Peptides against a protein of PDB entry 6CSU. Designs and how they scored, part 15

Target 1, 51 residues: chain A of PDB entry 6CSU
Amino acid sequence: GALEELRGQYIKAVKKIKCDMLRYIQESKERAAEMVKAEVLRERQETARKM

## One batch from the design tools (peptide; aimed at target 1 M21 L22)

Design b2_p16_5_s2 (made by RFdiffusion4, then SolubleMPNN; from b2_p16_5, 5 letters changed)
Fold by OpenDDE base, seed 4:
Structure b2_p16_5_s2 (fold): chain B 51 residues (1-51), chain C 51 residues (1-51), chain A 16 residues (1-16)
Amino acid sequence: as target 1 above (51 residues)
Amino acid sequence: as target 1 above (51 residues)
Amino acid sequence: MELLKKIDEIEKEALE
């Protein structure tokens, strides 16, 4: 019935949101790590040149 | 009726999750920026000391 | 993550 359908749709939506969040967090961590690595490299080069 | 009440509750819950996600993303960006700044400072100090 | 815990709680409530 309508109640069961609505409940199912809600559960599906919440599960999707959860999955999207987990993926976002994982990808964000990976991007952050790469950003830090790149920044470290750049900073070393700049500092070395200024010495 | 019960269907309308449940629908309202589900919509409210989903909206709350959405808002919480957006806030988390914003706060995460701010923390990431501060992390990069801290890492840059640390790296400059290390590089300078090793020169 | 606090947000994930909240989502899990909402899922649990919806399944009850």
Scores: peptide ipSAE 0.176, ipTM 0.646, DockQ to the pose 0.591
OpenDDE base, seeds 1, 2, 3, 5: peptide ipSAE 0.156, 0.155, 0.130, 0.171; ipTM 0.632, 0.630, 0.581, 0.644

Design b2_p16_5_s3 (made by RFdiffusion4, then SolubleMPNN; from b2_p16_5, 6 letters changed)
Fold by OpenDDE base, seed 4:
Structure b2_p16_5_s3 (fold): chain B 51 residues (1-51), chain C 51 residues (1-51), chain A 16 residues (1-16)
Amino acid sequence: as target 1 above (51 residues)
Amino acid sequence: as target 1 above (51 residues)
Amino acid sequence: MELLKRIDEEEKKALE
């Protein structure tokens, strides 16, 4: 019935949100890691230029 | 040193992202549940009006 | 508007 359909839609929506957020977390972690790597590289290069 | 500081900043940023996303998931689930409740109410009212 | 569509739009806004 309609109520069961709505329940199904709710569950589907929540699952989608969860998956999207977990993906976003993963992508954000990757971006953060790349930013740190870039900073480390810049620092090493700066140190090298000062030597 | 500076590299350890950057590592610390990365870890802190990742933790914040994770916490923010988990909070968003929780809030989204709550909003979805409230939307379903509202839809159920509307459907019941519509059915009642048709009877 | 479909319930799922509304929820998807809220999720999209959070990802922006």
Scores: peptide ipSAE 0.145, ipTM 0.609, DockQ to the pose 0.065
OpenDDE base, seeds 1, 2, 3, 5: peptide ipSAE 0.141, 0.131, 0.140, 0.144; ipTM 0.600, 0.596, 0.599, 0.604

Design b2_p16_5_s4 (made by RFdiffusion4, then SolubleMPNN; from b2_p16_5, 7 letters changed)
Fold by OpenDDE base, seed 2:
Structure b2_p16_5_s4 (fold): chain B 51 residues (1-51), chain C 51 residues (1-51), chain A 16 residues (1-16)
Amino acid sequence: as target 1 above (51 residues)
Amino acid sequence: as target 1 above (51 residues)
Amino acid sequence: DELLKEIDKKEEEALK
């Protein structure tokens, strides 16, 4: 019925949001790690050339 | 009625998840920025002392 | 990721 259908739609929407959020968080962490790695390498290079 | 109440609960739950996600993303970005800043400072110091 | 755990908990509660 209408109530069960609405409940099903709610559950589906919440699951979708959760999955999207978890994926975003994982990708954001990976991007942050790569940013740190790149920054460290650049900083080593820049520090070295200034000495 | 039951249908309106379920809809209301759905909307409330989705809004809460969205707000929590946005807060997490914002805090994660701030932490990432601080991590990069700290790592750059440490790397400058470590590079300097090894030269 | 304590906030992520809280989100998961709140989602689970909302599904009850």
Scores: peptide ipSAE 0.165, ipTM 0.492, DockQ to the pose 0.497
OpenDDE base, seeds 1, 3, 4, 5: peptide ipSAE 0.159, 0.155, 0.148, 0.144; ipTM 0.597, 0.585, 0.593, 0.592

Design b2_p16_6 (made by RFdiffusion4; failed a check: a repeat of another design)
Pose (drawn by RFdiffusion4):
Parts: sequence; C-alpha cells; structure tokens
Structure b2_p16_6 (pose): chain A 51 residues (1-51), chain B 51 residues (1-51), chain P 16 residues (1-16)
Amino acid sequence: as target 1 above (51 residues)
Amino acid sequence: as target 1 above (51 residues)
Amino acid sequence: MEKIEEHVEELEEEME
C-alpha cells in the first residue's frame, strides 16, 4: 500500500506541474498574441504619417 | 530503508521536472528580453528617416 | 515557478 501511495503522490505532483505549465503557456501565447495586435495598431501612426 | 529511498527517488525525479521547467522559463525571459533589443533596432530605421 | 516549488514542497511533506 505504501508503494501505491507513494506512486500516487508522485503522479499527483507531476500532474499538477503539467496543469500549471499548460496554463502558463496558454497565458504566455495570449500575451504574445496581444503584442501582435498592439503593434499593428502602432502602424496607424505610420499610415497616418503616410496620409 | 526501501520506502525512504523510494521517496527520495520520486522527490529527485520531480525536482528534475522542476529544473526543466526552470530552464524553460529562463529561456522565456531571455527571448522577451531579446525582443526589447529587436524593437530598439527597428527604431533605428525610423531615426534614419528623421535625419 | 512558485507553484511548482509549492508542489515539490508538498510532495516532500506528504512523503515525510
């Protein structure tokens, strides 16, 4: 039983690490995508200069 | 004994997973920091325009 | 990292 318990605890710990990294990554990609939008908007300053 | 050793192994294994996540995160900071230099360099194109 | 450190500490405490 101790073997099953210890195995269970290990699995739980790594599954939590995975859940945290999955969220961190999804958050990071969204932040990166937000950087893409905010800069296409900075081109408005450029296209206004061209106008 | 065997149970304490097995514990030490699971602990050491998860710590390895932590090291992998850490190196990744450090890489994340470096990449975002590299982006700062890249954006400063594009400003160079615009300052040559202003001259 | 803080959450990962907490999970590692929790695994250490549970195995104690």

Design b2_p16_6_s1 (made by RFdiffusion4, then SolubleMPNN; from b2_p16_6, 8 letters changed)
Fold by OpenDDE base, seed 2:
Structure b2_p16_6_s1 (fold): chain B 51 residues (1-51), chain C 51 residues (1-51), chain A 16 residues (1-16)
Amino acid sequence: as target 1 above (51 residues)
Amino acid sequence: as target 1 above (51 residues)
Amino acid sequence: MKSIEEELEELEKKLS
């Protein structure tokens, strides 16, 4: 019926949102790590250039 | 009725997830910025220490 | 691809 159909759609939508959030969080952490690594490298290069 | 109540619960849940996600994204960006600043400072300090 | 924000906004619109 309509109630069970809506319930199924709710569950499906919430599961999708959860998966998308977890993926975003993981990718965001990876991007942040790469950003830090790149900044450290650039800082070392700038220090070397100024010496 | 039960159908309208379920619909209301779904809308409320989706809105909460949206707000939580936006807050997480904002806080994550702020933490990433502070992490980069701190890492650059530490790298400069380590370079100075090794000279 | 849509952002998560855009996807959630569209879901809210479908329920309104």
Scores: peptide ipSAE 0.091, ipTM 0.599, DockQ to the pose 0.410
OpenDDE base, seeds 1, 3, 4, 5: peptide ipSAE 0.083, 0.087, 0.083, 0.089; ipTM 0.574, 0.578, 0.577, 0.599

Design b2_p16_6_s2 (made by RFdiffusion4, then SolubleMPNN; from b2_p16_6, 6 letters changed)
Fold by OpenDDE base, seed 5:
Structure b2_p16_6_s2 (fold): chain B 51 residues (1-51), chain C 51 residues (1-51), chain A 16 residues (1-16)
Amino acid sequence: as target 1 above (51 residues)
Amino acid sequence: as target 1 above (51 residues)
Amino acid sequence: MENIEKTVEELEEKLS
């Protein structure tokens, strides 16, 4: 009935949000690692240039 | 009635979850920025020491 | 962020 359908829709939405967030967190960690590598390289170049 | 009240509760709960996740993302970005600043400072010190 | 927003919007449409 209508009650069961509403409950099902809510649960499905929450599960999807959870999945999307887990993916976001993983991708964010990977992007952060690459950003740090790039920043370190740029900083070394800048420091060396000023020496 | 009970059905309308439950529907409203589900909508409210999903909106709250959305807000919580957006806040998490924003705070994560701020923490990442601070970590990059700290890494840059450490890298400058390391590079200068080796020059 | 965008996927979460879309999921919420779709649920709101179904529940309304």
Scores: peptide ipSAE 0.129, ipTM 0.632, DockQ to the pose 0.838
OpenDDE base, seeds 1, 2, 3, 4: peptide ipSAE 0.128, 0.127, 0.128, 0.123; ipTM 0.633, 0.631, 0.633, 0.630; seed 3 fails the geometry check

Design b2_p16_6_s3 (made by RFdiffusion4, then SolubleMPNN; from b2_p16_6, 7 letters changed)
Fold by OpenDDE base, seed 1:
Structure b2_p16_6_s3 (fold): chain B 51 residues (1-51), chain C 51 residues (1-51), chain A 16 residues (1-16)
Amino acid sequence: as target 1 above (51 residues)
Amino acid sequence: as target 1 above (51 residues)
Amino acid sequence: MEEIEKTVKELEEKLS
């Protein structure tokens, strides 16, 4: 009935939000790692040129 | 009635989840920024000592 | 984030 359908829609939405969040976290970690790697490399080169 | 009250509760719960997610994202960005800042500083010092 | 907000919005519309 309408009540069960409403409940189902809520649960489905919550699960989707959870999945989206987990994906966001994973992608964020990957981007952060690449950013740090690039920054460290740039910094080494910059520091070396100034020495 | 009971149906409307339950609907209201579901909407409220979803909105809370959304707010929690947005807060997490913001805090994550702040932590990432601090991590990069610290890493860059450490790298400068390390590179300088090796030159 | 955008996808999450979209999901929430769609749910709110279905519940209304």
Scores: peptide ipSAE 0.142, ipTM 0.642, DockQ to the pose 0.828
OpenDDE base, seeds 2, 3, 4, 5: peptide ipSAE 0.102, 0.124, 0.124, 0.118; ipTM 0.581, 0.641, 0.639, 0.635

Design b2_p16_6_s4 (made by RFdiffusion4, then SolubleMPNN; from b2_p16_6 with H7T E14K M15L E16K)
Fold by OpenDDE base, seed 2:
Structure b2_p16_6_s4 (fold): chain B 51 residues (1-51), chain C 51 residues (1-51), chain A 16 residues (1-16)
Amino acid sequence: as target 1 above (51 residues)
Amino acid sequence: as target 1 above (51 residues)
Amino acid sequence: MEKIEETVEELEEKLK
């Protein structure tokens, strides 16, 4: 019935949102780690050149 | 009726999820920026001390 | 973020 269909649509959407968020978080962590690594290396070189 | 009430509850819940996710993303970006800033400053000091 | 917004928007349309 209409209630079961509506419930099914909501559950499906919530699951999709959850999956998208988990993927976003994982990818964001990976990008952040890479950004920090690159920044640290660049900063070491900058500092070394200016010292 | 029951259908209208449930529909309203689901819409409200989905909007809440969206808001929570947007807030999480914004806060995550701010934390990441602060982490990078702190790491850069620490790395400059470490490099300077070892040079 | 855009994918999440799209998913929410699609659900809102289905609930109308």
Scores: peptide ipSAE 0.121, ipTM 0.621, DockQ to the pose 0.735
OpenDDE base, seeds 1, 3, 4, 5: peptide ipSAE 0.105, 0.103, 0.102, 0.107; ipTM 0.615, 0.613, 0.616, 0.617

Design b2_p16_7 (made by RFdiffusion4)
Pose (drawn by RFdiffusion4):
Structure b2_p16_7 (pose): chain A 51 residues (1-51), chain B 51 residues (1-51), chain P 16 residues (1-16)
Amino acid sequence: as target 1 above (51 residues)
Amino acid sequence: as target 1 above (51 residues)
Amino acid sequence: SEVLENADKEIEKLEE
């Protein structure tokens, strides 16, 4: 039983680390995508200069 | 004994997973920091325009 | 990072 318990604890610990990384990555990509939008908007300053 | 050793192994294994995640996060910082230099360099194109 | 702090908490639980 101790072997199953220890195995269970290990699996739980790594599954939580995966859940944390999954969220951290999804959040990181959204922040990166947000950077893409905010800069296309900075071209408005450029296209206004061209106008 | 066997149970304490098994415990040490699971601990050591998860810590390795942590090391992998840490190296990745450090890389994340470096990449975002590299982005700062890259944006400063594109400003160079615009300052040559202003001259 | 919160991810690494959470990983430390899970490592402390395994040390218990």

Design b2_p16_7_s1 (made by RFdiffusion4, then SolubleMPNN; from b2_p16_7 with N6R K9E E12K)
Fold by OpenDDE base, seed 4:
Structure b2_p16_7_s1 (fold): chain B 51 residues (1-51), chain C 51 residues (1-51), chain A 16 residues (1-16)
Amino acid sequence: as target 1 above (51 residues)
Amino acid sequence: as target 1 above (51 residues)
Amino acid sequence: SEVLERADEEIKKLEE
């Protein structure tokens, strides 16, 4: 019935959102990692210049 | 410097969002599971009534 | 029966 269909639609929507969110998290992690890497490199260079 | 601080702030924000999103996914899964569970129970009861 | 089995599997996946 209509109620069962509504539940099914909700579950499908949640699955879609879950996938999108996990992808976003992964992409965000990658961006963050690159930013940290760049910072670490700069920090090392600055430390080296102070030596 | 300011650029490093900005990177740090971004990373912190991304971590916060990641945590929030994972929590949201978990909560959504729980809600979906409960909805499916309720449907299954109703379906079983209806099937039993038809027997 | 098969429909209920699939639904039970979906519940399990959602609880993982």
Scores: peptide ipSAE 0.113, ipTM 0.569, DockQ to the pose 0.023
OpenDDE base, seeds 1, 2, 3, 5: peptide ipSAE 0.093, 0.071, 0.104, 0.086; ipTM 0.545, 0.402, 0.575, 0.462

Design b2_p16_7_s2 (made by RFdiffusion4, then SolubleMPNN; from b2_p16_7 with L4I D8E E12K K13E)
Fold by OpenDDE base, seed 5:
Structure b2_p16_7_s2 (fold): chain B 51 residues (1-51), chain C 51 residues (1-51), chain A 16 residues (1-16)
Amino acid sequence: as target 1 above (51 residues)
Amino acid sequence: as target 1 above (51 residues)
Amino acid sequence: SEVIENAEKEIKELEE
């Protein structure tokens, strides 16, 4: 019936949101990690030039 | 130094994202639950009218 | 939902 159909639609929507949000968090972590990695490389290069 | 500041910014940003995402998931679940609850009430009212 | 509960657990443990 209408109730079961509505329930199904919103459960599906919430599950989709969960997946999208987890992906966003993972991508944000990866971007932040890459920024730190790039800074580490630059600092190592700068240190090498000063030595 | 620049590396420590970037690391600090990363950690702060990730913690903020974590909190925001948990809140959004919770709010999405609550909205879904309220929509189902509203439909249950409508269905009960409709059933009562037909009885 | 087990899927949502698992997601909440994963997010909760993020960067602790």
Scores: peptide ipSAE 0.117, ipTM 0.578, DockQ to the pose 0.103
OpenDDE base, seeds 1, 2, 3, 4: peptide ipSAE 0.102, 0.115, 0.107, 0.113; ipTM 0.573, 0.574, 0.558, 0.578; seeds 3, 4 fail the geometry check

Design b2_p16_7_s3 (made by RFdiffusion4, then SolubleMPNN; from b2_p16_7 with E2P L4I K13E E16K)
Fold by OpenDDE base, seed 1:
Structure b2_p16_7_s3 (fold): chain B 51 residues (1-51), chain C 51 residues (1-51), chain A 16 residues (1-16)
Amino acid sequence: as target 1 above (51 residues)
Amino acid sequence: as target 1 above (51 residues)
Amino acid sequence: SPVIENADKEIEELEK
């Protein structure tokens, strides 16, 4: 009935949001790792040039 | 009625989840910025010591 | 953010 359909819609919405958040977290971690690597590389080059 | 109350509760719950996500994203960005600053500082010290 | 935009879409569907 309408009550069961409404419950199903809620559960579906929450699961979709959860999946999107997990993907965001994973992609954010990957981007952060790449940013740190790039920053470390640039810093080494910059420090070496100033010596 | 009961159906409208339940619908309202579901919407409230999902909006709460969204708010929690926004806060998480903001805090994650702040932590990432601090981690990068710390990494840059350590790298400068490490490079300087090796020269 | 896409994750927030998607959440807004889910909320919009529930509010219909």
Scores: peptide ipSAE 0.345, ipTM 0.770, DockQ to the pose 0.768
OpenDDE base, seeds 2, 3, 4, 5: peptide ipSAE 0.343, 0.344, 0.342, 0.341; ipTM 0.768, 0.770, 0.765, 0.767

Design b2_p16_7_s4 (made by RFdiffusion4, then SolubleMPNN; from b2_p16_7, 5 letters changed)
Fold by OpenDDE base, seed 4:
Formats: sequence, C-alpha cells, structure tokens
Structure b2_p16_7_s4 (fold): chain B 51 residues (1-51), chain C 51 residues (1-51), chain A 16 residues (1-16)
Amino acid sequence: as target 1 above (51 residues)
Amino acid sequence: as target 1 above (51 residues)
Amino acid sequence: SKVLESAEEEIKKLEE
C-alpha cells in the first residue's frame, strides 16, 4: 500500500545516499593521499635541486 | 619548511573534503526529501483517480 | 540521521 511504498522509497533513497557518500569519501581520501604524495615529491625535488 | 608545507597541504585537503562532503550531504538530503514528496503526490493522485 | 553521523565520523577519522 501507500505507506509501504513510501517507506520503501525512503529506505531506498537513504541506502543510495549512504553508498554514494561512502564512495565519495573513499575517492576523496585517495585524492588527498595523492596530494600529499605530490607535495612530498616536490619537496624532495626542491631539496635535490638545492644540493 | 618541508614539514610545515606538507602539514599545510594535508590540512587544506582535509578541509576541502569536509566542505565538499557537507555540501553533498545537504544536497542529497534535499533530493531525498523531493523524492519522498513526489511519491506522496503520486499516491495522492492515485487515490484521487480511484475515487 | 545515521547517514550524517557516519559521514561525520569518517570526516573525524580523516582529521586524525
């Protein structure tokens, strides 16, 4: 019925949002790690250039 | 120095991720609310059609 | 919400 369908749609939406957020977090963490890695590389290159 | 720059880049990345996530959550909540609203409207229209 | 709470917990972990 209408109540069950509404509940079902809400639960489905929440589950999708949760999955999307977790995926976004994971991808964001990976991007952050790459940014840090790039910074470390730049610093090492700068040090090497000054040696 | 290198340590401060690394820390700065990391903090900057984390802050950006946090802001992006909070924005995504807000937008997702709005979309979920609209989905529920649309479902309620459809159910009401279906009931009205059957009356 | 549980979803928001989970996201906030993950943000906290990123800041550790």
Scores: peptide ipSAE 0.091, ipTM 0.570, DockQ to the pose 0.097
OpenDDE base, seeds 1, 2, 3, 5: peptide ipSAE 0.064, 0.052, 0.084, 0.089; ipTM 0.453, 0.412, 0.568, 0.568

Design b2_p16_8 (made by RFdiffusion4)
Pose (drawn by RFdiffusion4):
Structure b2_p16_8 (pose): chain A 51 residues (1-51), chain B 51 residues (1-51), chain P 16 residues (1-16)
Amino acid sequence: as target 1 above (51 residues)
Amino acid sequence: as target 1 above (51 residues)
Amino acid sequence: LLEKIEEQMEETLEEL
């Protein structure tokens, strides 16, 4: 039983780490995508200069 | 004994998972920081314009 | 990275 408990605790710890990394990564990508939008908008300053 | 050793192994294993995540995070900071230099360098194109 | 963490977890469980 101790073997099953210890195994269960290990699995739980790693599965939480995966959950944390999955959210962190999704969030990181969204932030990166937000950086793409915010800069296409900075081209408005460029295209206005061209106008 | 066997149970304490098994515990040490699971702990060591998850710490390794932590090390991998840490190196990844450090890389994240470096990549974002590299982005700062990259953006400063494109400002160079615009300052040559202003001259 | 998540796939690597999963592989490391499976390997640790098999070894022990």

Design b2_p16_8_s1 (made by RFdiffusion4, then SolubleMPNN; from b2_p16_8, 5 letters changed)
Fold by OpenDDE base, seed 1:
Structure b2_p16_8_s1 (fold): chain B 51 residues (1-51), chain C 51 residues (1-51), chain A 16 residues (1-16)
Amino acid sequence: as target 1 above (51 residues)
Amino acid sequence: as target 1 above (51 residues)
Amino acid sequence: LIEEIEKKMEETLKEL
C-alpha cells in the first residue's frame, strides 16, 4: 500500500544519502591527501633549490 | 617552519572537510524531506482523485 | 582525527 511504499522510498533515500556521504568523505580525503602531497613535494624542491 | 605550516594546512583542511560534510548532510536531509513531502502530496491527490 | 570525523558523521547519519 501507499504507506509501505512511502516507507520504502524513505529508507531507499536514506541509504542513498549514506552512500553519497561516504563517497564525499572519501573524495574529500583524497583531495586533502593530494594537497598535502603537493605541498611536501614543493617543500622538497624548495630545499633542493637552496642547496 | 615548513613542518608547522604543513601541520597547520592539514588541520585547516580537515576542519573544512568536517564543515562541508555537515553542510552536505543538512542539504541531503532537506532534499530527502522534500521528496517525502512531494510523495505524500501526490498520494493525497491520488486518493482525492479516486474519491 | 579524520577517522573520528567519519565516525561522528556516521552517527549523524544514524539519526536520520
Scores: peptide ipSAE 0.084, ipTM 0.554, DockQ to the pose 0.077
OpenDDE base, seeds 2, 3, 4, 5: peptide ipSAE 0.083, 0.077, 0.083, 0.083; ipTM 0.516, 0.544, 0.560, 0.556; seed 4 fails the geometry check

Design b2_p16_8_s2 (made by RFdiffusion4, then SolubleMPNN; from b2_p16_8, 6 letters changed)
Fold by OpenDDE base, seed 2:
Structure b2_p16_8_s2 (fold): chain B 51 residues (1-51), chain C 51 residues (1-51), chain A 16 residues (1-16)
Amino acid sequence: as target 1 above (51 residues)
Amino acid sequence: as target 1 above (51 residues)
Amino acid sequence: LIEEIEKKMKETLEKL
């Protein structure tokens, strides 16, 4: 019935949101790590040039 | 009735999840920026010492 | 930080 359908839709939506968020967090971690690595390397070169 | 209550709960829950996601993303960005800033400063000092 | 976010998200979902 309508109540069961609505419950099913809610559960499905919540599960999707959870999966999307976990994926976002994982991808964000990876991007952050790459940004830090790149920034550190650039900073080393910049510091070395100014020394 | 039960259907209206469930619909209301669904809408409320989804809105809360959305708000939490946006807040966590914003806070994560701010803390990531601070981590990068701190890492760059530490790397400058480390590089300077090794020069 | 990221682990903390994951925990908070999981806790929020468990309360739904």
Scores: peptide ipSAE 0.111, ipTM 0.571, DockQ to the pose 0.159
OpenDDE base, seeds 1, 3, 4, 5: peptide ipSAE 0.102, 0.086, 0.096, 0.103; ipTM 0.585, 0.568, 0.569, 0.584

Design b2_p16_8_s3 (made by RFdiffusion4, then SolubleMPNN; from b2_p16_8, 5 letters changed)
Fold by OpenDDE base, seed 4:
Structure b2_p16_8_s3 (fold): chain B 51 residues (1-51), chain C 51 residues (1-51), chain A 16 residues (1-16)
Amino acid sequence: as target 1 above (51 residues)
Amino acid sequence: as target 1 above (51 residues)
Amino acid sequence: LIEKIEKEMEETLKKL
């Protein structure tokens, strides 16, 4: 019935939000990690140039 | 040193993202639940008016 | 870095 359909839509929406957020967190972590790696590389190169 | 500071900033950023996303999920769930409750109420009232 | 991530998060949230 209509109430069951509405409940189903709610559950579907919540699941989608959860999945989108988890994906975003994962992707953000990966991007942040890559930025750190790049900065570490730059710092190492700078140190090397100064030696 | 600078590398440890950068690592610390990364960890801090990731923690903040995680917390913000979890909060957003929670708030979204609450809003969705309230929308469902409101719709259920409207449907009950409509049914009552038809009887 | 943190500010950039926060801005990106905000943009993502607006699209949800």
Scores: peptide ipSAE 0.109, ipTM 0.576, DockQ to the pose 0.026
OpenDDE base, seeds 1, 2, 3, 5: peptide ipSAE 0.100, 0.096, 0.095, 0.103; ipTM 0.572, 0.446, 0.560, 0.573

Design b2_p16_8_s4 (made by RFdiffusion4, then SolubleMPNN; from b2_p16_8, 5 letters changed)
Fold by OpenDDE base, seed 2:
Structure b2_p16_8_s4 (fold): chain B 51 residues (1-51), chain C 51 residues (1-51), chain A 16 residues (1-16)
Amino acid sequence: as target 1 above (51 residues)
Amino acid sequence: as target 1 above (51 residues)
Amino acid sequence: LIEKIEEEMKKTLEKL
């Protein structure tokens, strides 16, 4: 019935949001790691030039 | 009625989850930026010491 | 820090 369908839609929406968040967290970690790596390398070069 | 109330509760819950996700994303970006800043500063000091 | 945030978020998501 309408109640069961509504409940099903809610559960589906919550699961979708959960999956999206987990994916975002994983991708964000990867991007953050890459940004730190790139920044560290640039900074070492910059510091070395100024020394 | 009961159906409208339940619908309202489900909509409210989904909106709450969405808001929590957006807040997490924003706070995660701020923390990541601060982490990069701190890492760069530490790396400059480390490089300067080793020069 | 990122790992800690991830774990906190995972715990929050498990309650949904």
Scores: peptide ipSAE 0.114, ipTM 0.561, DockQ to the pose 0.102
OpenDDE base, seeds 1, 3, 4, 5: peptide ipSAE 0.107, 0.100, 0.112, 0.106; ipTM 0.582, 0.572, 0.559, 0.582

## One batch from the design tools (peptide; aimed at target 1 Q9, target 1 (a further copy) R7)

Design b2_p17_1_s1 (made by RFdiffusion4, then SolubleMPNN; its pose is not in this set)
Fold by OpenDDE base, seed 1:
Structure b2_p17_1_s1 (fold): chain B 51 residues (1-51), chain C 51 residues (1-51), chain A 17 residues (1-17)
Amino acid sequence: as target 1 above (51 residues)
Amino acid sequence: as target 1 above (51 residues)
Amino acid sequence: LEEKIDEVIKELEEKTK
């Protein structure tokens, strides 16, 4: 009935929001990891130039 | 009626979830900023010790 | 992300009319 359909729409909305949030967090972590890798690489290159 | 009231409650709940998620993101950004500030400070102190 | 959430809320509001 209408009540069950309304409940279903709510649950669907909440699940969609959850998925969007998890994807955002994952992409943010990946960007942070790439930033750290780039920094480490620059540090190693700088050390090599000084040796 | 009861159905309209329930609809209102579901929409309110979803909006609450939105607010909680935005707060989480904001707090995460603030923690990241503090971490970067601490790192910059350590780097400057290390440079000062070597000079 | 906020825009996506707003779209989900809008969809819920429209589908439950």
Scores: peptide ipSAE 0.308, ipTM 0.743, DockQ to the pose 0.773
OpenDDE base, seeds 2, 3, 4, 5: peptide ipSAE 0.302, 0.304, 0.306, 0.303; ipTM 0.747, 0.747, 0.748, 0.746

Design b2_p17_1_s3 (made by RFdiffusion4, then SolubleMPNN; its pose is not in this set)
Fold by OpenDDE base, seed 1:
Order: sequence, then C-alpha cells, then structure tokens
Structure b2_p17_1_s3 (fold): chain B 51 residues (1-51), chain C 51 residues (1-51), chain A 17 residues (1-17)
Amino acid sequence: as target 1 above (51 residues)
Amino acid sequence: as target 1 above (51 residues)
Amino acid sequence: LEKKIEETIKELEEELK
C-alpha cells in the first residue's frame, strides 16, 4: 500500500545520501593526499632556491 | 496518520545527515590546513639539513 | 567521525523500517 511504498522510498533515499557522503569522504581523502604531495615537492624546491 | 508520521521522521533524518555532513566538511578543512602547515614546516627543515 | 556518521545513518534507516 501507500504506506509501504513511502517507507521504501524514504529508506532508499537515506541509503543514497549515505553513499554520496561516503564517496565524498573517499574523494576528499584522495584529493588531500595529492595536495600534500604537491605541497611537499613545491616546498622542497622553494627552500632549495633560497638556500 | 502513519504517512505523516513517517514523513516527519524522514525529514528529521535528512536534516540530521545534512548537519553531520556539513560538520565533517568543516572539520576536515581545518584538519587539512593544520596538516599542510605542519608538513611545510617539517619539509623546510629537512631540506635545509640536507642542503 | 566517518564511522559515527555511518552508524547514525544506520540507526535512522532502522527507525524508518
């Protein structure tokens, strides 16, 4: 019935939101790692030039 | 009725998830900034020693 | 925090069932 259908739709929506959030977290970790790596390389070069 | 109650629960759940996501994003940005700052300082020191 | 959020979502899903 309408109640069961609505319940199913809401549960599905919550699961979708969960997946979106977990994906965002994973992608954020990957981007952070790349940013740190790039910053380390840049910093070594800048320090070397000033020395 | 049951439909209105379920709808209310869904809305409350979605709002909670939204708040959690926003908090996570904000805290992640702050932690990332601190980690980068610390890494930059450490890297400058290490490079200086090797030069 | 990730685990806490995931647990919260699971709890909410159970409330909807």
Scores: peptide ipSAE 0.098, ipTM 0.609, DockQ to the pose 0.580
OpenDDE base, seeds 2, 3, 4, 5: peptide ipSAE 0.093, 0.092, 0.092, 0.094; ipTM 0.610, 0.595, 0.605, 0.598

Design b2_p17_2_s1 (made by RFdiffusion4, then SolubleMPNN; failed a check: the pose's geometry; its pose is not in this set)
Amino acid sequence: SELLEKIDEVIEELENA

Design b2_p17_2_s2 (made by RFdiffusion4, then SolubleMPNN; failed a check: the pose's geometry; its pose is not in this set)
Amino acid sequence: SELLEKIEEVIKELEEA

Design b2_p17_2_s3 (made by RFdiffusion4, then SolubleMPNN; failed a check: the pose's geometry; its pose is not in this set)
Amino acid sequence: SELLEKIEEEIKELEEA

Design b2_p17_2_s4 (made by RFdiffusion4, then SolubleMPNN; failed a check: the pose's geometry; its pose is not in this set)
Amino acid sequence: SELLKKIDEEIEELENA

